# Peptides against a protein of PDB entry 7VSI: the designs that were tried, part 14

Target 1, 32 residues: chain A of PDB entry 7VSI
Amino acid sequence: EDISEDPSWARVVNLNALLMMAVAVFLWGFYA

## One batch from the design tools (peptide; made by RFdiffusion4, then SolubleMPNN)

Design b1_p12_5_s1 (from b1_p12_5, 9 letters changed)
Fold by OpenDDE base, seed 5:
Structure b1_p12_5_s1 (fold): chain B 32 residues (1-32), chain A 12 residues (1-12)
Amino acid sequence: as target 1 above (32 residues)
Amino acid sequence: MEELLRLAEQLA
């Protein structure tokens, strides 16, 4: 099983991870 | 902010 990620999809996942972290920090900073 | 300090105190 080739576990090698397509470099285009790896970038999309990384951008989504950064977006989710930014949203989490925003929600925490706004509601805490 | 205050809930943040309480969470940090629970994790320390």
Scores: peptide ipSAE 0.044, ipTM 0.457, DockQ to the pose 0.095
Fold by OpenDDE base, seed 4:
Formats: sequence, structure tokens, C-alpha cells
Structure b1_p12_5_s1 (fold): chain B 32 residues (1-32), chain A 12 residues (1-12)
Amino acid sequence: as target 1 above (32 residues)
Amino acid sequence: MEELLRLAEQLA
């Protein structure tokens, strides 16, 4: 079985990861 | 902001 990620799901996960990193930086910058 | 600068200085 190929365990390769579906390219559409990989993109969704990567965009979500980027969004979460941006939110974390904004929250840290606001409260620190 | 000052704590972010201190953290950046520690990681550089």
C-alpha cells in the first residue's frame, strides 16, 4: 500500500499549519 | 514584544 499523502489533503494540512503558525505569532506578539 | 526580542536573542 502506498502511504503517500493525497496532494489535495497535503495542501489543506499545509495551509492549516501556516494559518496556525500565523495565529500563534500574532497571539504571542500581542500578549508578550 | 520585549520577551519576543529576548527569545530571538537566545535562539540566534
Scores: peptide ipSAE 0.053, ipTM 0.479, DockQ to the pose 0.144; fails the geometry check
Fold by OpenDDE base, seed 3:
Structure b1_p12_5_s1 (fold): chain B 32 residues (1-32), chain A 12 residues (1-12)
Amino acid sequence: as target 1 above (32 residues)
Amino acid sequence: MEELLRLAEQLA
């Protein structure tokens, strides 16, 4: 089985990870 | 801060 990620889906996952980190930092900065 | 520490303790 090729464990290589499809480069298109890898990009979508990475963008979602960055978005989730930005939301987490926002929540920490305003509500912590 | 304290509520986020309590949430972190629940996830650990």
Scores: peptide ipSAE 0.048, ipTM 0.481, DockQ to the pose 0.065; fails the geometry check
Fold by OpenDDE base, seed 2:
Structure b1_p12_5_s1 (fold): chain B 32 residues (1-32), chain A 12 residues (1-12)
Amino acid sequence: as target 1 above (32 residues)
Amino acid sequence: MEELLRLAEQLA
């Protein structure tokens, strides 16, 4: 079976990663 | 500012 990532799921994961980084920067900037 | 630089150094 090819382990190639589905381009639609790749976009969802990348968007979630960007959102998580934005939340992490917000929490750090507000509480640290 | 110094804490931002310290985090950037940890992520590089």
Scores: peptide ipSAE 0.041, ipTM 0.475, DockQ to the pose 0.143

Design b1_p12_5_s2 (from b1_p12_5, 9 letters changed)
Fold by OpenDDE base, seed 5:
Structure b1_p12_5_s2 (fold): chain B 32 residues (1-32), chain A 12 residues (1-12)
Amino acid sequence: as target 1 above (32 residues)
Amino acid sequence: MEELLELARRLA
């Protein structure tokens, strides 16, 4: 099985991961 | 922030 990721989708996933981490840090900083 | 700093202080 080819486990190669499409470089365009890799970027979208990485940007979404960064966005979700930022949201988590904001929620944590606001409620703690 | 204060509760977070307290949690961090309890875990350190």
Scores: peptide ipSAE 0.042, ipTM 0.435, DockQ to the pose 0.096; fails the geometry check
Fold by OpenDDE base, seed 2:
Structure b1_p12_5_s2 (fold): chain B 32 residues (1-32), chain A 12 residues (1-12)
Amino acid sequence: as target 1 above (32 residues)
Amino acid sequence: MEELLELARRLA
């Protein structure tokens, strides 16, 4: 089995991670 | 927001 992550899925996961971090920082900024 | 900027300034 190739342990290589599909470059398309890696990009989707990374973009979602960045989006979730941005949302978390905004929520912290408004409620903390 | 000011508290986050102060925290960011303390961590930088």
Scores: peptide ipSAE 0.042, ipTM 0.460, DockQ to the pose 0.153
Fold by OpenDDE base, seed 3:
Structure b1_p12_5_s2 (fold): chain B 32 residues (1-32), chain A 12 residues (1-12)
Amino acid sequence: as target 1 above (32 residues)
Amino acid sequence: MEELLELARRLA
């Protein structure tokens, strides 16, 4: 089975992961 | 915020 990720979808997932981390850090910094 | 400053103070 080829487990290679499509490079375009890999980029979309990575960008969403960065956005989610930024939101999480913002919420933590604001509410903690 | 105060909790984060206390954590930062403990880690520094």
Scores: peptide ipSAE 0.038, ipTM 0.421, DockQ to the pose 0.103; fails the geometry check
Fold by OpenDDE base, seed 4:
Structure b1_p12_5_s2 (fold): chain B 32 residues (1-32), chain A 12 residues (1-12)
Amino acid sequence: as target 1 above (32 residues)
Amino acid sequence: MEELLELARRLA
């Protein structure tokens, strides 16, 4: 079974991960 | 901050 990640989906996942981290840091910085 | 540290301590 080829478990290779599609490079287009890898980019989408990485961008969403960065967005979630930025939102988490924002919520922590302003509301914690 | 203290509330998030307490939540983290309760979930760990």
Scores: peptide ipSAE 0.042, ipTM 0.442, DockQ to the pose 0.060; fails the geometry check

Design b1_p12_5_s3 (from b1_p12_5, 8 letters changed)
Fold by OpenDDE base, seed 2:
Structure b1_p12_5_s3 (fold): chain B 32 residues (1-32), chain A 12 residues (1-12)
Amino acid sequence: as target 1 above (32 residues)
Amino acid sequence: SDELLQLALELA
């Protein structure tokens, strides 16, 4: 309970994490 | 190259 996540905001954070990982892969593929 | 991959592995 102390560090539990709100389910709606957990989805927002997880989607943003996936988007950041996708952008990082594209930047790596293009510039590295 | 592996420059950004190496950076990612160090930050993980």
Scores: peptide ipSAE 0.055, ipTM 0.550, DockQ to the pose 0.129; fails the geometry check
Fold by OpenDDE base, seed 3:
Structure b1_p12_5_s3 (fold): chain B 32 residues (1-32), chain A 12 residues (1-12)
Amino acid sequence: as target 1 above (32 residues)
Amino acid sequence: SDELLQLALELA
């Protein structure tokens, strides 16, 4: 497949994306 | 405030 992801690194990226979104929402909730 | 929301919309 042309642009298929390595499953292990896909999980790492997805977890980091979720953590970043959670931090962003908490920062927004606290400071905005 | 909506300052952080406004920033997010400007960057989107």
Scores: peptide ipSAE 0.050, ipTM 0.534, DockQ to the pose 0.111; fails the geometry check
Fold by OpenDDE base, seed 1:
Order: structure tokens, then sequence, then C-alpha cells
Structure b1_p12_5_s3 (fold): chain B 32 residues (1-32), chain A 12 residues (1-12)
């Protein structure tokens, strides 16, 4: 598959995406 | 309270 993800790195990226979304919500809640 | 949300929508 041309754009298939390595399962281990896909998990790391997805976890970091969730963490960054949580941080963004807290920043929005505090500064906006 | 909507400034960062508006910025996110503008940059999307």
Amino acid sequence: as target 1 above (32 residues)
Amino acid sequence: SDELLQLALELA
C-alpha cells in the first residue's frame, strides 16, 4: 500500500494527536 | 472566548 503506516508509529502519532487536541482545548478555554 | 476558535477556522 502506497501510504500505509507502520503500526507502532501510527499509534505514537495518534496518541500525540489526542494529547495536542487536549492541549488546544485547554489553551482555548484559558486564553479565549 | 471565540478568538482562538475563529483563528483555527481561518487557518484551516
Scores: peptide ipSAE 0.052, ipTM 0.539, DockQ to the pose 0.113; fails the geometry check
Fold by OpenDDE base, seed 4:
Structure b1_p12_5_s3 (fold): chain B 32 residues (1-32), chain A 12 residues (1-12)
Amino acid sequence: as target 1 above (32 residues)
Amino acid sequence: SDELLQLALELA
């Protein structure tokens, strides 16, 4: 079984990861 | 808050 990432879904996951990190930083900046 | 900063440092 190939565990390599599908390029299209890898892009979706990476963009969501960046979005989640940005949201986390803004929440931290607002509440901390 | 210091607690959120500490959590961020622990996760980094």
Scores: peptide ipSAE 0.050, ipTM 0.536, DockQ to the pose 0.137

Design b1_p12_5_s4 (from b1_p12_5, 7 letters changed)
Fold by OpenDDE base, seed 2:
Structure b1_p12_5_s4 (fold): chain B 32 residues (1-32), chain A 12 residues (1-12)
Amino acid sequence: as target 1 above (32 residues)
Amino acid sequence: SEELLRLSQELA
């Protein structure tokens, strides 16, 4: 419980992680 | 792989 994630903030972080991974894929596709 | 390494270094 000491490092348990708040469910609302966990969703925000996960959505931002997915967005950053999508950007990384486009950068890879454009430069590699 | 070398291009990906350069990209990783540029973004770091």
Scores: peptide ipSAE 0.048, ipTM 0.497, DockQ to the pose 0.075
Fold by OpenDDE base, seed 4:
Structure b1_p12_5_s4 (fold): chain B 32 residues (1-32), chain A 12 residues (1-12)
Amino acid sequence: as target 1 above (32 residues)
Amino acid sequence: SEELLRLSQELA
């Protein structure tokens, strides 16, 4: 429980993680 | 690839 995630913020973080991965793939596709 | 490595360093 000490390091348990708040479920609402966990969802926000997960969505941002997916966005960051998508941006990274697009940058790779365009510049590499 | 070489360009992928360059890109990762550029964004770091």
Scores: peptide ipSAE 0.050, ipTM 0.501, DockQ to the pose 0.078
Fold by OpenDDE base, seed 3:
Parts: structure tokens; sequence; C-alpha cells
Structure b1_p12_5_s4 (fold): chain B 32 residues (1-32), chain A 12 residues (1-12)
């Protein structure tokens, strides 16, 4: 409970994390 | 790789 996430904001954060990981993979693929 | 290292520096 003390470290529990609001479910709606948890989804937003998780989606942003996935997007950032995808961008990182593309940058790696094209420039590394 | 050194290229990945440069990339990480640029993004920091």
Amino acid sequence: as target 1 above (32 residues)
Amino acid sequence: SEELLRLSQELA
C-alpha cells in the first residue's frame, strides 16, 4: 500500500517506459 | 561499444 501505484497513472508510466525503450532500440539500431 | 558510449553521452 505504501508503495502502491495509482492504476491509471501506472499505465501511463508503463506506456511511456515502453515508448522510451522502443526509441532507444531504434537509436541503437541506426547509430550503434 | 565506443559508439554506444558516445550516444549515451550525447543523450545525457
Scores: peptide ipSAE 0.049, ipTM 0.498, DockQ to the pose 0.075
Fold by OpenDDE base, seed 1:
Structure b1_p12_5_s4 (fold): chain B 32 residues (1-32), chain A 12 residues (1-12)
Amino acid sequence: as target 1 above (32 residues)
Amino acid sequence: SEELLRLSQELA
């Protein structure tokens, strides 16, 4: 479809999303 | 929630 993601970039974005969530959890655990 | 608000302000 027109708005379908490129599979390679989808993996990059998903990996970065997981990394950002992990960083957020560690920041929350350390500072909150 | 107050600590999370402080954290968001520090990162902004």
Scores: peptide ipSAE 0.049, ipTM 0.499, DockQ to the pose 0.072

Design b1_p12_6_s1 (from b1_p12_6, 5 letters changed)
Fold by OpenDDE base, seed 1:
Structure b1_p12_6_s1 (fold): chain B 32 residues (1-32), chain A 12 residues (1-12)
Amino acid sequence: as target 1 above (32 residues)
Amino acid sequence: LQAALELGRRLA
């Protein structure tokens, strides 16, 4: 089985992951 | 928000 990522889509996923984490931190900072 | 977007851009 191959679980290697296409570099372009890997960047898109990584960017969205970072954005999601940033939003989560902002929500935590505001409401917690 | 701008800082977070910039950080995401740099790390991705």
Scores: peptide ipSAE 0.059, ipTM 0.521, DockQ to the pose 0.111
Fold by OpenDDE base, seed 4:
Structure b1_p12_6_s1 (fold): chain B 32 residues (1-32), chain A 12 residues (1-12)
Amino acid sequence: as target 1 above (32 residues)
Amino acid sequence: LQAALELGRRLA
């Protein structure tokens, strides 16, 4: 079966990835 | 990582 991403869920995952990166940068900047 | 992708492909 094809494991290609659903475009809508791909967007959700990508936006969450961006959000997590922003949070990680904040934590790094504040605590490190 | 490639092994995990291959497993995913086979299970899908």
Scores: peptide ipSAE 0.023, ipTM 0.337, DockQ to the pose 0.018
Fold by OpenDDE base, seed 3:
Structure b1_p12_6_s1 (fold): chain B 32 residues (1-32), chain A 12 residues (1-12)
Amino acid sequence: as target 1 above (32 residues)
Amino acid sequence: LQAALELGRRLA
């Protein structure tokens, strides 16, 4: 079985990853 | 992760 990502779901995952990183950086910048 | 956050805090 191939491990290549479905392009549409890869985009969804990547956008969520970017959103999570932005939130994490905000929390770090505000509270740390 | 804690070390990375501490390093980031010190560099910022």
Scores: peptide ipSAE 0.038, ipTM 0.440, DockQ to the pose 0.109
Fold by OpenDDE base, seed 2:
Structure b1_p12_6_s1 (fold): chain B 32 residues (1-32), chain A 12 residues (1-12)
Amino acid sequence: as target 1 above (32 residues)
Amino acid sequence: LQAALELGRRLA
């Protein structure tokens, strides 16, 4: 079974990952 | 926030 990513969905996942990391950094910077 | 969103868009 192939576990390679669909390029369109890979971009969506990567965007959400970057958004979550940015929000986490902002929350860390604000509360820590 | 807006700059971070744009950076995320470019890196994705």
Scores: peptide ipSAE 0.059, ipTM 0.521, DockQ to the pose 0.065

Design b1_p12_6_s2 (from b1_p12_6, 7 letters changed)
Fold by OpenDDE base, seed 4:
Structure b1_p12_6_s2 (fold): chain B 32 residues (1-32), chain A 12 residues (1-12)
Amino acid sequence: as target 1 above (32 residues)
Amino acid sequence: LAAAFALGQALA
C-alpha cells in the first residue's frame, strides 16, 4: 500500500514513458 | 511522428 501508485499520476507517468520511448525510437532510426 | 505520438496516447 505504501508503494501503491496514484492512478491519475500513474497515467501521466505512463504517457510520458511512451512518448519518450517513441522519441528514442525516432532518434535511433535517424542516427543509427 | 504524429502516428507514433497518437499510438503512445492510445496505449496510455
Scores: peptide ipSAE 0.065, ipTM 0.554, DockQ to the pose 0.114
Fold by OpenDDE base, seed 1:
Structure b1_p12_6_s2 (fold): chain B 32 residues (1-32), chain A 12 residues (1-12)
Amino acid sequence: as target 1 above (32 residues)
Amino acid sequence: LAAAFALGQALA
């Protein structure tokens, strides 16, 4: 219960995580 | 996500 996520903010965090992963993969693919 | 972070810390 202490570490339970608010459903709305969990979605925001997850969407940002996916966006950051996409950017990271692009940079890795281009420069590595 | 919090559970995933906890797993990461536990395995570190």
Scores: peptide ipSAE 0.051, ipTM 0.462, DockQ to the pose 0.031
Fold by OpenDDE base, seed 5:
Structure b1_p12_6_s2 (fold): chain B 32 residues (1-32), chain A 12 residues (1-12)
Amino acid sequence: as target 1 above (32 residues)
Amino acid sequence: LAAAFALGQALA
């Protein structure tokens, strides 16, 4: 089984991951 | 918040 990422979708996934992490940090900062 | 999202865009 090949689990290599498609470069285009890899960028989309990484973008969403970074945005979610940023939101999580601000939620943590607001409520903690 | 905008800066954080801009940073996310730059790193992606």
Scores: peptide ipSAE 0.065, ipTM 0.556, DockQ to the pose 0.114
Fold by OpenDDE base, seed 2:
Formats: structure tokens, C-alpha cells, sequence
Structure b1_p12_6_s2 (fold): chain B 32 residues (1-32), chain A 12 residues (1-12)
């Protein structure tokens, strides 16, 4: 079984990770 | 927010 990432889904996951980190930074900047 | 989105798009 190949567990290597599919390039298309890897891009989707990485984009969501970056967006979540950006949102987290904004929340931290506002409340901290 | 827009800049953060653009950065995410560029790095993805």
C-alpha cells in the first residue's frame, strides 16, 4: 500500500494548514 | 487577512 501523498490533495491540505495558522496568528494578535 | 491568504496561495 502506497502512503505517498497525492499531489493534488497535498496542495489542498497544505493550503488549509497555512490558512489555519494565519487565523491562529490573528486570534493570538487580537486576544493576547 | 488578504495578504495572509495571498501568502498561503503562493506557498501552497
Amino acid sequence: as target 1 above (32 residues)
Amino acid sequence: LAAAFALGQALA
Scores: peptide ipSAE 0.063, ipTM 0.549, DockQ to the pose 0.065

Design b1_p12_6_s3 (from b1_p12_6, 5 letters changed)
Fold by OpenDDE base, seed 1:
Structure b1_p12_6_s3 (fold): chain B 32 residues (1-32), chain A 12 residues (1-12)
Amino acid sequence: as target 1 above (32 residues)
Amino acid sequence: LLAALLAGLALA
C-alpha cells in the first residue's frame, strides 16, 4: 500500500500547518 | 500577521 502524499494536497496541508503555527505564535505573543 | 502570511506562501 502506497502512503506517499499527493503533491497538490501536500502543499495545501503544509500551507495550513504554517498558518496554524503563525496564528499560535501570534496568540502566544499577545497573551503571554 | 501579513509578513507571516507572505512567508507561508513563499515556503509553500
Scores: peptide ipSAE 0.052, ipTM 0.569, DockQ to the pose 0.067
Fold by OpenDDE base, seed 2:
Structure b1_p12_6_s3 (fold): chain B 32 residues (1-32), chain A 12 residues (1-12)
Amino acid sequence: as target 1 above (32 residues)
Amino acid sequence: LLAALLAGLALA
């Protein structure tokens, strides 16, 4: 089966990844 | 925070 990413869902996943990274950086900055 | 959110949206 083709495992190539659907472009619409790829954008959703990439956006969530960026948001999670930003949240992680802010938590690290506050608590570390 | 807002700048980071806007940057994320711009790059997506």
Scores: peptide ipSAE 0.051, ipTM 0.567, DockQ to the pose 0.066
Fold by OpenDDE base, seed 5:
Structure b1_p12_6_s3 (fold): chain B 32 residues (1-32), chain A 12 residues (1-12)
Amino acid sequence: as target 1 above (32 residues)
Amino acid sequence: LLAALLAGLALA
């Protein structure tokens, strides 16, 4: 079975990844 | 924060 990403879900996952990275940076900035 | 969130939306 192919493991290539579905385009629609790839966008959703990428958005969530970016949001998590942003939250992580702001938490780091706040507590560091 | 808001700008970062909007940037994330734009890049997705």
Scores: peptide ipSAE 0.053, ipTM 0.569, DockQ to the pose 0.067
Fold by OpenDDE base, seed 4:
Structure b1_p12_6_s3 (fold): chain B 32 residues (1-32), chain A 12 residues (1-12)
Amino acid sequence: as target 1 above (32 residues)
Amino acid sequence: LLAALLAGLALA
């Protein structure tokens, strides 16, 4: 069974992961 | 905020 990522969707997921991490950092910076 | 968004785009 092939579980290799589709390169295009991998980029979309990685971008969203980075955006979520950025949002988390700003929330931490504002409220902590 | 803008810098973080641009950094995210650059690393994707």
Scores: peptide ipSAE 0.053, ipTM 0.573, DockQ to the pose 0.091

Design b1_p12_6_s4 (from b1_p12_6, 5 letters changed)
Fold by OpenDDE base, seed 3:
Structure b1_p12_6_s4 (fold): chain B 32 residues (1-32), chain A 12 residues (1-12)
Amino acid sequence: as target 1 above (32 residues)
Amino acid sequence: LEAALALGRALA
């Protein structure tokens, strides 16, 4: 069983992860 | 949301 990522979908997932982390940091910075 | 942030701070 191969767990290697499709590079196109890897980019989509990584960008979404970064966006979510940025939003989380904004929320932390504003409310914490 | 405040509870979630507090939990995040507590676990950091």
Scores: peptide ipSAE 0.033, ipTM 0.441, DockQ to the pose 0.080
Fold by OpenDDE base, seed 5:
Structure b1_p12_6_s4 (fold): chain B 32 residues (1-32), chain A 12 residues (1-12)
Amino acid sequence: as target 1 above (32 residues)
Amino acid sequence: LEAALALGRALA
């Protein structure tokens, strides 16, 4: 089974992951 | 949302 990522979609996923993590940290800080 | 975050913190 090949689990290799398409480079273009890997970038899209990584950017979305970073944005989601940043938002999660700010929400945690705001409601802490 | 605040309650959900509190639950997440409690379970971490």
Scores: peptide ipSAE 0.032, ipTM 0.444, DockQ to the pose 0.077
Fold by OpenDDE base, seed 2:
Structure b1_p12_6_s4 (fold): chain B 32 residues (1-32), chain A 12 residues (1-12)
Amino acid sequence: as target 1 above (32 residues)
Amino acid sequence: LEAALALGRALA
């Protein structure tokens, strides 16, 4: 079974992951 | 949301 990511979608997912983490950190910082 | 963040802080 091929578990390799499509490079284009890998970038999309990774960028969204980074954005989500940044937002989470900002929210955490705001309410901490 | 604040409660969820507090839980996250507590678990960290």
Scores: peptide ipSAE 0.035, ipTM 0.454, DockQ to the pose 0.084
Fold by OpenDDE base, seed 1:
Structure b1_p12_6_s4 (fold): chain B 32 residues (1-32), chain A 12 residues (1-12)
Amino acid sequence: as target 1 above (32 residues)
Amino acid sequence: LEAALALGRALA
């Protein structure tokens, strides 16, 4: 079984991961 | 959301 990522969707996932991390840090900094 | 933030604080 090959679990290698498709390059195009890998970029989409990575960008969304970065955005979610930024949002998470904002929520932590603002409310904690 | 509050619980999620508390978890984040606990891990920091």
Scores: peptide ipSAE 0.036, ipTM 0.452, DockQ to the pose 0.090

Design b1_p12_7_s1 (from b1_p12_7, 7 letters changed)
Fold by OpenDDE base, seed 4:
Structure b1_p12_7_s1 (fold): chain B 32 residues (1-32), chain A 12 residues (1-12)
Amino acid sequence: as target 1 above (32 residues)
Amino acid sequence: SEKLFELSLKLA
């Protein structure tokens, strides 16, 4: 599995993904 | 502008 994820980095990426989605929703709600 | 968000959901 050349594309397998390290569990600790997977959690970091997932948290950042959630934060980015939250920021995107706030930006959309404020400006759109 | 909400239509752009709807489009994004459809493309996801």
Scores: peptide ipSAE 0.062, ipTM 0.538, DockQ to the pose 0.104
Fold by OpenDDE base, seed 2:
Structure b1_p12_7_s1 (fold): chain B 32 residues (1-32), chain A 12 residues (1-12)
Amino acid sequence: as target 1 above (32 residues)
Amino acid sequence: SEKLFELSLKLA
């Protein structure tokens, strides 16, 4: 509980993380 | 490039 995340912001961060990973995969697939 | 990505997956 010392560093517990707010559930709403946790979802926003997690969705952005997934989006960034998807973009990274496309860039890797296109240029590598 | 491709090998570096594979390496990163192994280290994770």
Scores: peptide ipSAE 0.059, ipTM 0.530, DockQ to the pose 0.094
Fold by OpenDDE base, seed 1:
Structure b1_p12_7_s1 (fold): chain B 32 residues (1-32), chain A 12 residues (1-12)
Amino acid sequence: as target 1 above (32 residues)
Amino acid sequence: SEKLFELSLKLA
């Protein structure tokens, strides 16, 4: 496919996305 | 402040 993902980098991106979402929820819970 | 965060989630 034209915009297919490398599986190794896909995992890195997905893990970082989860971490960022967790941090965002904690920041929201603490400051909002 | 919670409204802005909710808006960001809606746009995501």
Scores: peptide ipSAE 0.064, ipTM 0.556, DockQ to the pose 0.103
Fold by OpenDDE base, seed 5:
Structure b1_p12_7_s1 (fold): chain B 32 residues (1-32), chain A 12 residues (1-12)
Amino acid sequence: as target 1 above (32 residues)
Amino acid sequence: SEKLFELSLKLA
């Protein structure tokens, strides 16, 4: 309850998490 | 290469 997320911001965070993971994978794939 | 990624996981 104290750590519950606002649903709208949860979506924003999740989308940004996916974006950051994609960027990390591309950087790893290109440079490593 | 993969070793750098493994390092990042270890530091996390």
Scores: peptide ipSAE 0.063, ipTM 0.545, DockQ to the pose 0.083

Design b1_p12_7_s2 (from b1_p12_7, 9 letters changed)
Fold by OpenDDE base, seed 3:
Structure b1_p12_7_s2 (fold): chain B 32 residues (1-32), chain A 12 residues (1-12)
Amino acid sequence: as target 1 above (32 residues)
Amino acid sequence: SEELLKLALELA
């Protein structure tokens, strides 16, 4: 209602979030 | 850890 997301842009943001998390995990695994 | 903190700052 007050806070809502367009479904198509929600998917784009979610995919980017997953990619960012994957990159973060690889950086952690490689450098830590 | 300190190393992870350095990584975080580097990316910011």
Scores: peptide ipSAE 0.041, ipTM 0.525, DockQ to the pose 0.077
Fold by OpenDDE base, seed 2:
Structure b1_p12_7_s2 (fold): chain B 32 residues (1-32), chain A 12 residues (1-12)
Amino acid sequence: as target 1 above (32 residues)
Amino acid sequence: SEELLKLALELA
C-alpha cells in the first residue's frame, strides 16, 4: 500500500512514542 | 490543565 509502514521503522517510531509519553508524564508530575 | 499546556509550550 502507498501509506503502509515498514515494520522495522514502525517499531522505532512506536518505541519513541512510548518514551516521549513517559517523559511527558514525568515532567507533568514533577512541574505541574 | 493550564500548567500542562505551559510545559508543552516551553518544550516546543
Scores: peptide ipSAE 0.046, ipTM 0.536, DockQ to the pose 0.079
Fold by OpenDDE base, seed 4:
Structure b1_p12_7_s2 (fold): chain B 32 residues (1-32), chain A 12 residues (1-12)
Amino acid sequence: as target 1 above (32 residues)
Amino acid sequence: SEELLKLALELA
């Protein structure tokens, strides 16, 4: 329970993680 | 991989 995620913030973090991965892939695709 | 490392350093 100490490291349990708040469901709402977990969703925000997960969406940001997906966005960052998408941006990383586009940067990779463009520059590499 | 070398280009990716350069890209990572530019973004950091």
Scores: peptide ipSAE 0.041, ipTM 0.522, DockQ to the pose 0.075
Fold by OpenDDE base, seed 1:
Structure b1_p12_7_s2 (fold): chain B 32 residues (1-32), chain A 12 residues (1-12)
Amino acid sequence: as target 1 above (32 residues)
Amino acid sequence: SEELLKLALELA
């Protein structure tokens, strides 16, 4: 596919996305 | 929402 992702790198990116979302929630909870 | 904007700008 034209814009398909490598499965291993897709997993790394997705995990980092989840971690960043968790950090954002904690920052929101603490400072807002 | 203003505090969230401040946080977003601080992190950018």
Scores: peptide ipSAE 0.042, ipTM 0.525, DockQ to the pose 0.077

Design b1_p12_7_s3 (from b1_p12_7, 9 letters changed)
Fold by OpenDDE base, seed 3:
Structure b1_p12_7_s3 (fold): chain B 32 residues (1-32), chain A 12 residues (1-12)
Amino acid sequence: as target 1 above (32 residues)
Amino acid sequence: AKELLELSLKLA
């Protein structure tokens, strides 16, 4: 309600978040 | 972790 999200854009944001986390984990695994 | 911090500082 107050902070409700459009479900389609919520999915886009969530997918991007997952991709960024995956990239971060790979960078950590490779360089750290 | 210290290693993650060092990595992030390298990239910044």
Scores: peptide ipSAE 0.036, ipTM 0.474, DockQ to the pose 0.068
Fold by OpenDDE base, seed 4:
Structure b1_p12_7_s3 (fold): chain B 32 residues (1-32), chain A 12 residues (1-12)
Amino acid sequence: as target 1 above (32 residues)
Amino acid sequence: AKELLELSLKLA
């Protein structure tokens, strides 16, 4: 509870995390 | 670069 996530912001963070991972994979796939 | 990614995942 001390460091529990707000559900709404957790979704925002999770979506951004997925987007960043996808971008990273595409960059890796293209340049590596 | 692929090996660098593998190393980073290993250390993380």
Scores: peptide ipSAE 0.033, ipTM 0.416, DockQ to the pose 0.083
Fold by OpenDDE base, seed 1:
Structure b1_p12_7_s3 (fold): chain B 32 residues (1-32), chain A 12 residues (1-12)
Amino acid sequence: as target 1 above (32 residues)
Amino acid sequence: AKELLELSLKLA
């Protein structure tokens, strides 16, 4: 597929996305 | 909300 992802790197990116979302929620909860 | 917006602009 034209925009298919490597499964291992897709997992790394997805885990980091979840981490960043969690950090964003904590920042929002603390400062907003 | 303003603090978070300012932070996002600072990091961009």
Scores: peptide ipSAE 0.039, ipTM 0.486, DockQ to the pose 0.076
Fold by OpenDDE base, seed 5:
Structure b1_p12_7_s3 (fold): chain B 32 residues (1-32), chain A 12 residues (1-12)
Amino acid sequence: as target 1 above (32 residues)
Amino acid sequence: AKELLELSLKLA
């Protein structure tokens, strides 16, 4: 089974991953 | 909140 990513969706996932990481860090920094 | 984060890491 080939698990290679489609380049367009890879960018979408990566950008959303970065956004979610930033939100998590800000919430951690604000409340923890 | 730090305690809760550590708990979540243990459960992952």
Scores: peptide ipSAE 0.034, ipTM 0.425, DockQ to the pose 0.072

